# Ledger of designs, part 240: peptides against a protein of PDB entry 4ASU

Target 1, 270 residues: chain A of PDB entry 4ASU
Amino acid sequence: ATLKDITRRLKSIKNIQKITKSMKMVAAAKYARAERELKPARVYGVGSLALYEKADIKTPEDKKKHLIIGVSSDRGLCGAIHSSVAKQMKSEAANLAAAGKEVKIIGVGDKIRSILHRTHSDQFLVTFKEVGRRPPTFGDASVIALELLNSGYEFDEGSIIFNRFRSVISYKTEEKPIFSLDTISSAESMSIYDDIDADVLRNYQEYSLANIIYYSLKESTTSEQSARMTAMDNASKNASEMIDKLTLTFNRTRQAVITKELIEIISGAA
Target 2, 83 residues: chain B of PDB entry 4ASU
Amino acid sequence: FTFASPTQVFFNSANVRQVDVPTQTGAFGILAAHVPTLQVLRPGLVVVHAEDGTTSKYFVSSGSVTVNADSSVQLLAEEAVTL

## One batch from the design tools (peptide; made by RFdiffusion4, then SolubleMPNN)

Design b2_p24_1_s3 (from b2_p24_1, 11 letters changed)
Fold by OpenDDE base, seed 4:
Structure b2_p24_1_s3 (fold): chain B 270 residues (1-270), chain C 83 residues (1-83), chain A 24 residues (1-24)
Amino acid sequence: as target 1 above (270 residues)
Amino acid sequence: as target 2 above (83 residues)
Amino acid sequence: MERERELERAREELRERLAAELAA
């Protein structure tokens, strides 16, 4: 490589490093906010899931319609965030199919569709785009919930798959159940919840769905921002190492050129 | 007893004496060992009676309340403010 | 300006926490 080539490459990598550093800072800021907002969201979301855990709601085996909601975003450069969710979705879909269930998929965030489109396109009901530019709100979750309920797909049971935040360096892909109104109303374990008006239960289920979606979005966002921050940090470090290597190469090449020129001068060959 | 909105936690697994909630079917008091029930909140006042005798009042919008068999209670409001 | 300072502080704190977690 010529000195010019090395210089050009150095400049390019330095620019990339600047970008990755900047992105790291942005991700850090978003992470800090997300983590703060996750605290109440987690209490809220876990509270919403408490019924399902305590009531041990089971879907009868004869019920075949299963909905998978994958939660991620539209934005890349966040490590394995999207692939982790997609992997779990694929696994779940395969397991359900093997069990004779009908599976439909909802993607929250365009990346889910991007990953699964070729293999699971026929199973997709809807993909929600424009996820990840701003922090998710309860309103956003409500919109998703409403769209799901209006999709016309009468699922019996569902799975919401998202990355749960553990720490700045750790997340875990998890699955939480979603149940249809019919499944909840028919569950034997719900018999202890007597005298529930059908309208009340319907409304309750709508809130529950929105709540769980909101929770998943908050967990996902926090996980994503932390992962992006880490990814950008790693990219910046890698760029730094490459800069160092190229700088050494540049110096060696420069010395060789100088030496050659000196030899030519001394030898009178110029 | 857990009482939260999407953005704020008021009580997290706390022990309380009584919680009065506004539901679509009417306001009712949740005591210890209340029968399991699911309710939907209507806009109104939530009154939390703590074990120490303190009473806290909140205005809530829509939401849900769950009373479980294990006496755990989840009050989840879309919006809630302290009064 | 104050928000920027808070963001900067938060960034620094996050960097420190990250460093601590990576060192552990």
Scores: peptide ipSAE 0.005, ipTM 0.822, DockQ to the pose 0.016
Fold by OpenDDE base, seed 2:
Structure b2_p24_1_s3 (fold): chain B 270 residues (1-270), chain C 83 residues (1-83), chain A 24 residues (1-24)
Amino acid sequence: as target 1 above (270 residues)
Amino acid sequence: as target 2 above (83 residues)
Amino acid sequence: MERERELERAREELRERLAAELAA
């Protein structure tokens, strides 16, 4: 490589490093906010799931319609955040299909669609875009819940798949159940909750769905921002190493050129 | 007893004496060992009676309340403010 | 002529050594 080529490459990598450092700082700021907002959201979301965990709601085997909601975002450069969710969705869809269930998919965030469109396009009901630019709100979750409920797909049970935040360096893809009104109403384990007005139960389920979606969005966002911060840090370090290597190569090449010129002068071949 | 909104936690697995909640079917008090029930909140006043005799008041917009067989209670409001 | 050949050989050897050191 000529000195000119090395210089051009150095300039390019230095520019990339500046971009990755900037992105890291942005991700760090978003992460800090997301983590703060996750604390109450987790209590709220876990509280919403308490009924389903305690009642041990079972869906009858004759019920065949299953909904999978994958939660991620539209934004890339965050490591395995999207692929982890997609992988779990694929696995769940395959298992359910093998069990003779009808599976439909909802993607929260465009990246889910991007990954699954070829293999699962016919199973997609809807993809929610414009996820990840701003922190998710309860209003956003409510809109998603409402659209799902109004989609016309009469699912019996479902699964919401998202990345749960563990720490700045760790997340875990998890699945939580969602149930239709009919499934809840017919569940034997719900008999202890008898004399509940049908309208009350319907409204309760609407809140429950919105609650779990909100919770999943908050977990996903925190996980994503943390992962992005880490990814950008790694990219910046890699760029730094490349700069060091290229700088050494530049110096060596420059020395070689100078030496060659000196030899030519000394030899009189000039 | 857990009482939270999406953005704030008021009680997290706390022991309380009584919680008065405004529901669509009417206001009712949740006592210790209350029968299992599900209700939807209407805008109104939540009153939490702590074991130490302290009473706290909150205004809630909407949401849900769950009383489980194990006597755990989840009060989840869309919006809530301390009064 | 012989001295010029020796100088040329020495220059080539030096170039080869320098190339080897730069390749290392």
Scores: peptide ipSAE 0.010, ipTM 0.807, DockQ to the pose 0.004
Fold by OpenDDE base, seed 3:
Structure b2_p24_1_s3 (fold): chain B 270 residues (1-270), chain C 83 residues (1-83), chain A 24 residues (1-24)
Amino acid sequence: as target 1 above (270 residues)
Amino acid sequence: as target 2 above (83 residues)
Amino acid sequence: MERERELERAREELRERLAAELAA
């Protein structure tokens, strides 16, 4: 490589490093906010799931309609955030199909669709776009819940799949259950709950769905921003190492060129 | 007893004496060992009676309340403010 | 919407450039 080629490459990598550092800082700011907002959201969301855990709601075996909701975003450059959710969705869909269940999919965020569209296009009900630009609100979750309830798909049970935040360096893809109104109302374990009005139960279920979706969005967002921050940090470090290597190469090449020129002058071969 | 909104936690697994909640069917008090039930909140006043005799008041917009067989209670409001 | 698409394109371009430089 000529000195000019090495110089051009150095300039390019330095520019990339500046961009990755900037992106890291942006991700860090978003992460800090997301983590703060996740604390109450987690208490709220886990509280909403308490009924399903304690009542041990089971779907009858004869019920065949299953809904999978995958939660991610539209934004890239965040490591395995999207692929982890998609992988678990694919696994769950395959297992359910093998068990003779009908599976439909909802994608929250365009990245899920981009990964699964080719193999699972027929199973998609809807994909929600414009996810990840702004922190998710309860209003956003309510819109998603409403759209699901009005979709006309009468599922019996479902699963919401999302990345749960553990720490700045760790997340885990998890699944939480979703139940239809009919499944809850017919569950034997619900018999211990005193005379629940049908309208009350319907409204309760609507809140529950919105609550769980909201919780999932908050976990996903925090995990994503953390992962992006880490990815950009790693990219910046890798760029730094490459700059160092190229700088050494540049210096060696420069010395070689100088030596060659001196030899040509001394030998009169020029 | 857990009482939270999407953005704020008021009680997290706390022991309380009684919680008065506004529901669509009317206001009722949740005592220790209350029978399991599900209710939907209407806009109104929530009153939490602590074991030490202190009372705290909150205004809630909408939401849900769950009383489980294990005596755990989840009060989840869409919006809530301390009064 | 348009500004977001532009930002995403810029990010994709950055990723591609980074990958190319790291492979080189």
Scores: peptide ipSAE 0.016, ipTM 0.816, DockQ to the pose 0.015; fails the geometry check
Fold by OpenDDE base, seed 1:
Structure b2_p24_1_s3 (fold): chain B 270 residues (1-270), chain C 83 residues (1-83), chain A 24 residues (1-24)
Amino acid sequence: as target 1 above (270 residues)
Amino acid sequence: as target 2 above (83 residues)
Amino acid sequence: MERERELERAREELRERLAAELAA
């Protein structure tokens, strides 16, 4: 490689490093906000899931319709955030199919669709786009919940798959159950709950779904921003290492050129 | 007793004496060992009676309240403010 | 040599991803 080629490459990598450093700072700011907003959201979401955990709601084996909701975003450059969710969705879909269940999929965020469109296009009911540019609100979750309930797909049981935030350096893809109104109403364990009007239960279920979706979005967002921050940091470090290596190569090449020129001058061979 | 909105936590696994909630079917008080129930909130006043005798008041919008068999209570409001 | 190739691949992938993200 000529000195000119090395210089061009150095300039390019230095520019990339500047971009990745800037993106790291942006991700860090978004992460800090997301983490703060996750604290109350987690209490709220876990509270909403308490009924399903305590009532031990089970879906009869003869019921075949299962809904998978994958939660991610539209934005890239965040490591394995999207692929982790997609991988678990694929696994769950395969397991359910093997058990003779009908599986439909809802994608929250365009990246899930991008990964699964070739293999699971027929199973997709809807994909929600424009996720991840702004922090998710309860209103956003309510819209998703409403769309799901109005989709006309009468699922018996479902699962919501998302990345749960653990720490700045760790997330875990998790699954939480969702149940249809009919499944909840027919559950034997619900018999202990006194005087539940059908209308009340319907409304309760709508809130429950919105609550769980909101919770999943907040967990996902926090995990994503943290992962992006880490990815950009790693990219910046890798760029730095390459700059150092190329700089050494440049210096060696320059010395070789100078030495050659000196020899030519001394030898009188030009 | 847990009382939260999406953006704020008021009580997290706390012990309380009584919680008065506004529901679509009417206002009722949740006491210790209340029978399990599910209700939907209507806009109105929530009153929390602590064990030490203190009373806190909140305005809530829509939401849900769950009383479980283990006496745990989850009050989840879409919006809530301290009064 | 192998590590340099891996780094180069990673950089190319990053450049492509960055370009796509910046164009969006």
Scores: peptide ipSAE 0.016, ipTM 0.812, DockQ to the pose 0.013; fails the geometry check

Design b2_p24_1_s4 (from b2_p24_1, 10 letters changed)
Fold by OpenDDE base, seed 4:
Structure b2_p24_1_s4 (fold): chain B 270 residues (1-270), chain C 83 residues (1-83), chain A 24 residues (1-24)
Amino acid sequence: as target 1 above (270 residues)
Amino acid sequence: as target 2 above (83 residues)
Amino acid sequence: AEREEELRRAREELRERLARELAE
């Protein structure tokens, strides 16, 4: 490679490194905020899920409609965040199909659709875009919940799949159940609850859905930002190593050129 | 007893004596060993009576309240403020 | 003669440049 080529490469990599460092800092700031906001969101979300865990709601086997909600974002450069969710969605979809269930998919974030479009396009009901630029709000979750409920797909049971935040260096893709109003109302385990007005139960379920979606978004966001920080850090380190290697190559090449020129000067062969 | 909004936690798995909640069907008090129930909140006053005798008041917008068989309670308000 | 002088000058300039580059 010519000195010019090496210099060009060096410049390019240095620019990339600057970008990745900047992105790391941005991700760090977003992570810090996300983590703070996740604390109450987790209590809130886990609280919403408590009923399902305690009541041990079971969907009858004759019920065939299953909804899978994958939660991620539109933004890349965050390691395996999207692929992890997609992988679990695929696995769940396959398992459900094998069990004779009808599966429909909702993607929260464009990346889910991007990954699953070719293999699962027919199963997609809707994809929510414009996720990840701003921290998710309860309003956002409510919109998603409402759209889901108005989609016309009357699911019996659902699965919401998202990355649960564990630590700055760890997340886990998890699945939480979503139940339809009919499933909840007909569940034997719900018999211990006092006579609940149908309207009350409907409203309750709407809140529950919104709550769970909100929770999943907050978990996902926190996980994503942490993963992005790590990814950008790794990219920056890799760039640094490449810069060092290229710098050495540059120096060696420069010395070789100089040596050649000196020899030509000394030999009078020019 | 858990009482939270999406953005704030007021109680997290706390032991309380009584919680008064405003529901669409009317206000009711949740005591220890209350029968399991699901309710939807209406805008109104939540009163939490702590075991130490302290009473805290909150204004809530909408939301849900769950009383489980194990006496766990989840009060989840869309918005809540301390009064 | 003129070409030789031009070559000489070019070599000297190159030597000076190389010396500067080697000193960096």
Scores: peptide ipSAE 0.020, ipTM 0.816, DockQ to the pose 0.004
Fold by OpenDDE base, seed 2:
Structure b2_p24_1_s4 (fold): chain B 270 residues (1-270), chain C 83 residues (1-83), chain A 24 residues (1-24)
Amino acid sequence: as target 1 above (270 residues)
Amino acid sequence: as target 2 above (83 residues)
Amino acid sequence: AEREEELRRAREELRERLARELAE
């Protein structure tokens, strides 16, 4: 490689490093905010799921319609965030199909569709786009919940799959249950609860769905920003190592060129 | 007793004496060992009576309240403010 | 003649060293 080639490559990698460092800083800022907002959201979301944990709600085996909601975002460059969710979705879909269930999919974030479209296109009900540019709000979750409820798909049971935030260096893909109004109303385990008005139960379940979606979005966002920060840090380090290697090569090549020129001068072959 | 909104936690697994909640079917008080029930909130006042006798008042919008068989209570409001 | 041969050897050694440094 000529000195010019090395210089061009150095310039290119340095530019990439600047971009990755900048993206790291942006991700760090978004992560800090997301983590702060996740604290109350987690209490809120876990509280909403408490009923399902305490009431062993069983779906009858003859009920075959299952809904899978995958939660991620539209944005890339965040490591395995999207692929982890998609992998879990595929596994769940395969298991349900093997059990003779009908499976439909909702994707929150365009990346889910990008990964699963080729293999699961016929199972998609809807994909929500424009996820990840701004922090998710309860309003956003409510819109998703409403769209699901108005989709006309009469599922019996569902699952929401998302990345739960553990730490700045760790997340875990998790699954939480979603139940239809009919499943909840007919569940034997619900008999311990006082006579609940049908309208009350409907409203309760609609609110619960929005709560769970909101919670999943907050967990996903925090996990994503953390993963992006890590990915950009790794990219920056890799770029730095390459810069060091190329700089050494540049210096060696420069010395060789100088030496060659000196030899030519001394030998009179110039 | 857990009381939270999407953006704020007021109580997290706390022991309280009584919680008064505004529901669509009417306001009722949740005491220790209350029968399991599910309700949805209407806009109104929540009053939390702590074991030490302290009373806290909150305004809530929509939401839900769950009383479980184990006496745990989850009060979840879309919006809530201390009064 | 001896000095020319020494210069030739020195040039060849320098060329070989340059080739090694350029190949690294």
Scores: peptide ipSAE 0.021, ipTM 0.814, DockQ to the pose 0.004
Fold by OpenDDE base, seed 1:
Structure b2_p24_1_s4 (fold): chain B 270 residues (1-270), chain C 83 residues (1-83), chain A 24 residues (1-24)
Amino acid sequence: as target 1 above (270 residues)
Amino acid sequence: as target 2 above (83 residues)
Amino acid sequence: AEREEELRRAREELRERLARELAE
């Protein structure tokens, strides 16, 4: 490689490093906000799931319709955030199919569709786009919940799959259950709950769904921003290492050129 | 007793004496060892009576309240403000 | 001595040329 080639490459990598550093800072700011907003959302979300955990709601084996909701975003450059969710969705779908269940999929965020469209296109009901540019709101979750309930797909049981935030360096892909109104109303464990009106139960279920979706979005967002920050940091470090390596190569090449020219001068071959 | 909105936590696994909630079927008080129930909130006042006798008032919009068999209570409001 | 000085000057000139070529 000529000195000019090395210099061009150095310039390119330095520019990349500047971009990745800038992106890291942006991700850090978004992460800080997301983490702050996750604290109450987690209490709220865990509270919404308490009924299902305590009532131990089970779906009868004869019921075959299962819904999988994958929660991610539209934005890349965040490590394994999207692939982790997609991987678990694939695994769950395969397991359910093997058990003779009908599986339908909802994707929250365009990246889920991008990963699964070739292999699971027939199973998709809907994909929600424009996720990840702004922090998710309860209104957003309510819209998703409403669309699901109005989709006409009469699922018996569902799974929402998302990345739970653990720390700035760790997230875990998790699954939480979603139950249809019919499944909840028919569950034996629900008999202990006093005089539940059908309309009340319907409304309750709508809130529950929205609550769980909101919770999942907040966990996902926090995990994503943290992962992006880490990814950009790693990219910046890699760029730095490459710059150092190329700088050494440049110096060696320069010395070789100088030596060659000096020899030519001394030998009179110029 | 847990009382939260999507953006704010008011009580997190706290012990309280009584919680008065506005429901679509009417306002009722949740006491210790209340029978399990599910209700939907209507806009109105929530009154939390602490064990020490302190009373706190909140205005809530919509949401849900769950009383479980283990006496745990989850009050989840879409919007809530301290009054 | 004169040859060493000529070599020194040639090296400096080469270094300056290289620096200019790299700054573009």
Scores: peptide ipSAE 0.020, ipTM 0.807, DockQ to the pose 0.005; fails the geometry check
Fold by OpenDDE base, seed 5:
Structure b2_p24_1_s4 (fold): chain B 270 residues (1-270), chain C 83 residues (1-83), chain A 24 residues (1-24)
Amino acid sequence: as target 1 above (270 residues)
Amino acid sequence: as target 2 above (83 residues)
Amino acid sequence: AEREEELRRAREELRERLARELAE
């Protein structure tokens, strides 16, 4: 490579490094906020799931409609955040299909669709876009819940798949159950909850769904921002290493050029 | 007893004597060993009676309340403020 | 004689270029 080539490459990598560093800082700020907001959201969301954890709700085998909600975002450059969710969605879909279930998919965030659309296009009900630019609100979750409930797909049970935040360096893709109103109302394990008004139960389930979605969004966001921060840090370090290598190459090449020119001067072989 | 909104936690697995909640079917008090039930909150006053006799008041908008067989209670309000 | 002068000029030009490169 010529000195010019090396210089051009150096400039390019330095620019990339600047971008990755900037993105790291942005991700760090968003992570800090997300982590703070996750604390109450987790209590809230886990609280909402308590009923379903305590009541062993079983869906009869003859009920075949299953909904998978994958929670992610629209934004890339966050390591394996999207692929982890997609992988588990695929696995769950395959398992359910093998069990003779009908599977439909909802993607929260465009990246889920981007990964799964070609292989699972016929199973997609809806994809929610514009996720990840701002922190998710309960209002956002409510909109998603409402749209799901009004989608016309009468699922019996479902799974919401999202990345649960563990630490700045760790997340885990998890699955939580979603149940239809009919499934809850007919579940034997719910018999201890006697004399529940049908309208009350309906409203309760609407809140439950919104709550779970909200929780999943908060977990997902925190995990994503942390992962992005790490990814951008790694990218910046890789760029730095490349810059160092190229700088050495540049120096060596320059010396070689100088040496060659000296020889030409001495020998008269211009 | 857990009482939270999406943005704030007021009680997390706490032991309380009684919680008065405003529900769409009417306000009622949740005491120890209350029968399992599911309710939806209406805008109104939540009163938490602690074991030590302390009473705290909150205004809630909407949400849900769950009383489980194991006596655990989840009060989840969309919005809640301390009074 | 002309070729020798041309070589001399070429060498001088190269020396100048080298000096510039070394100064960088």
Scores: peptide ipSAE 0.019, ipTM 0.816, DockQ to the pose 0.004

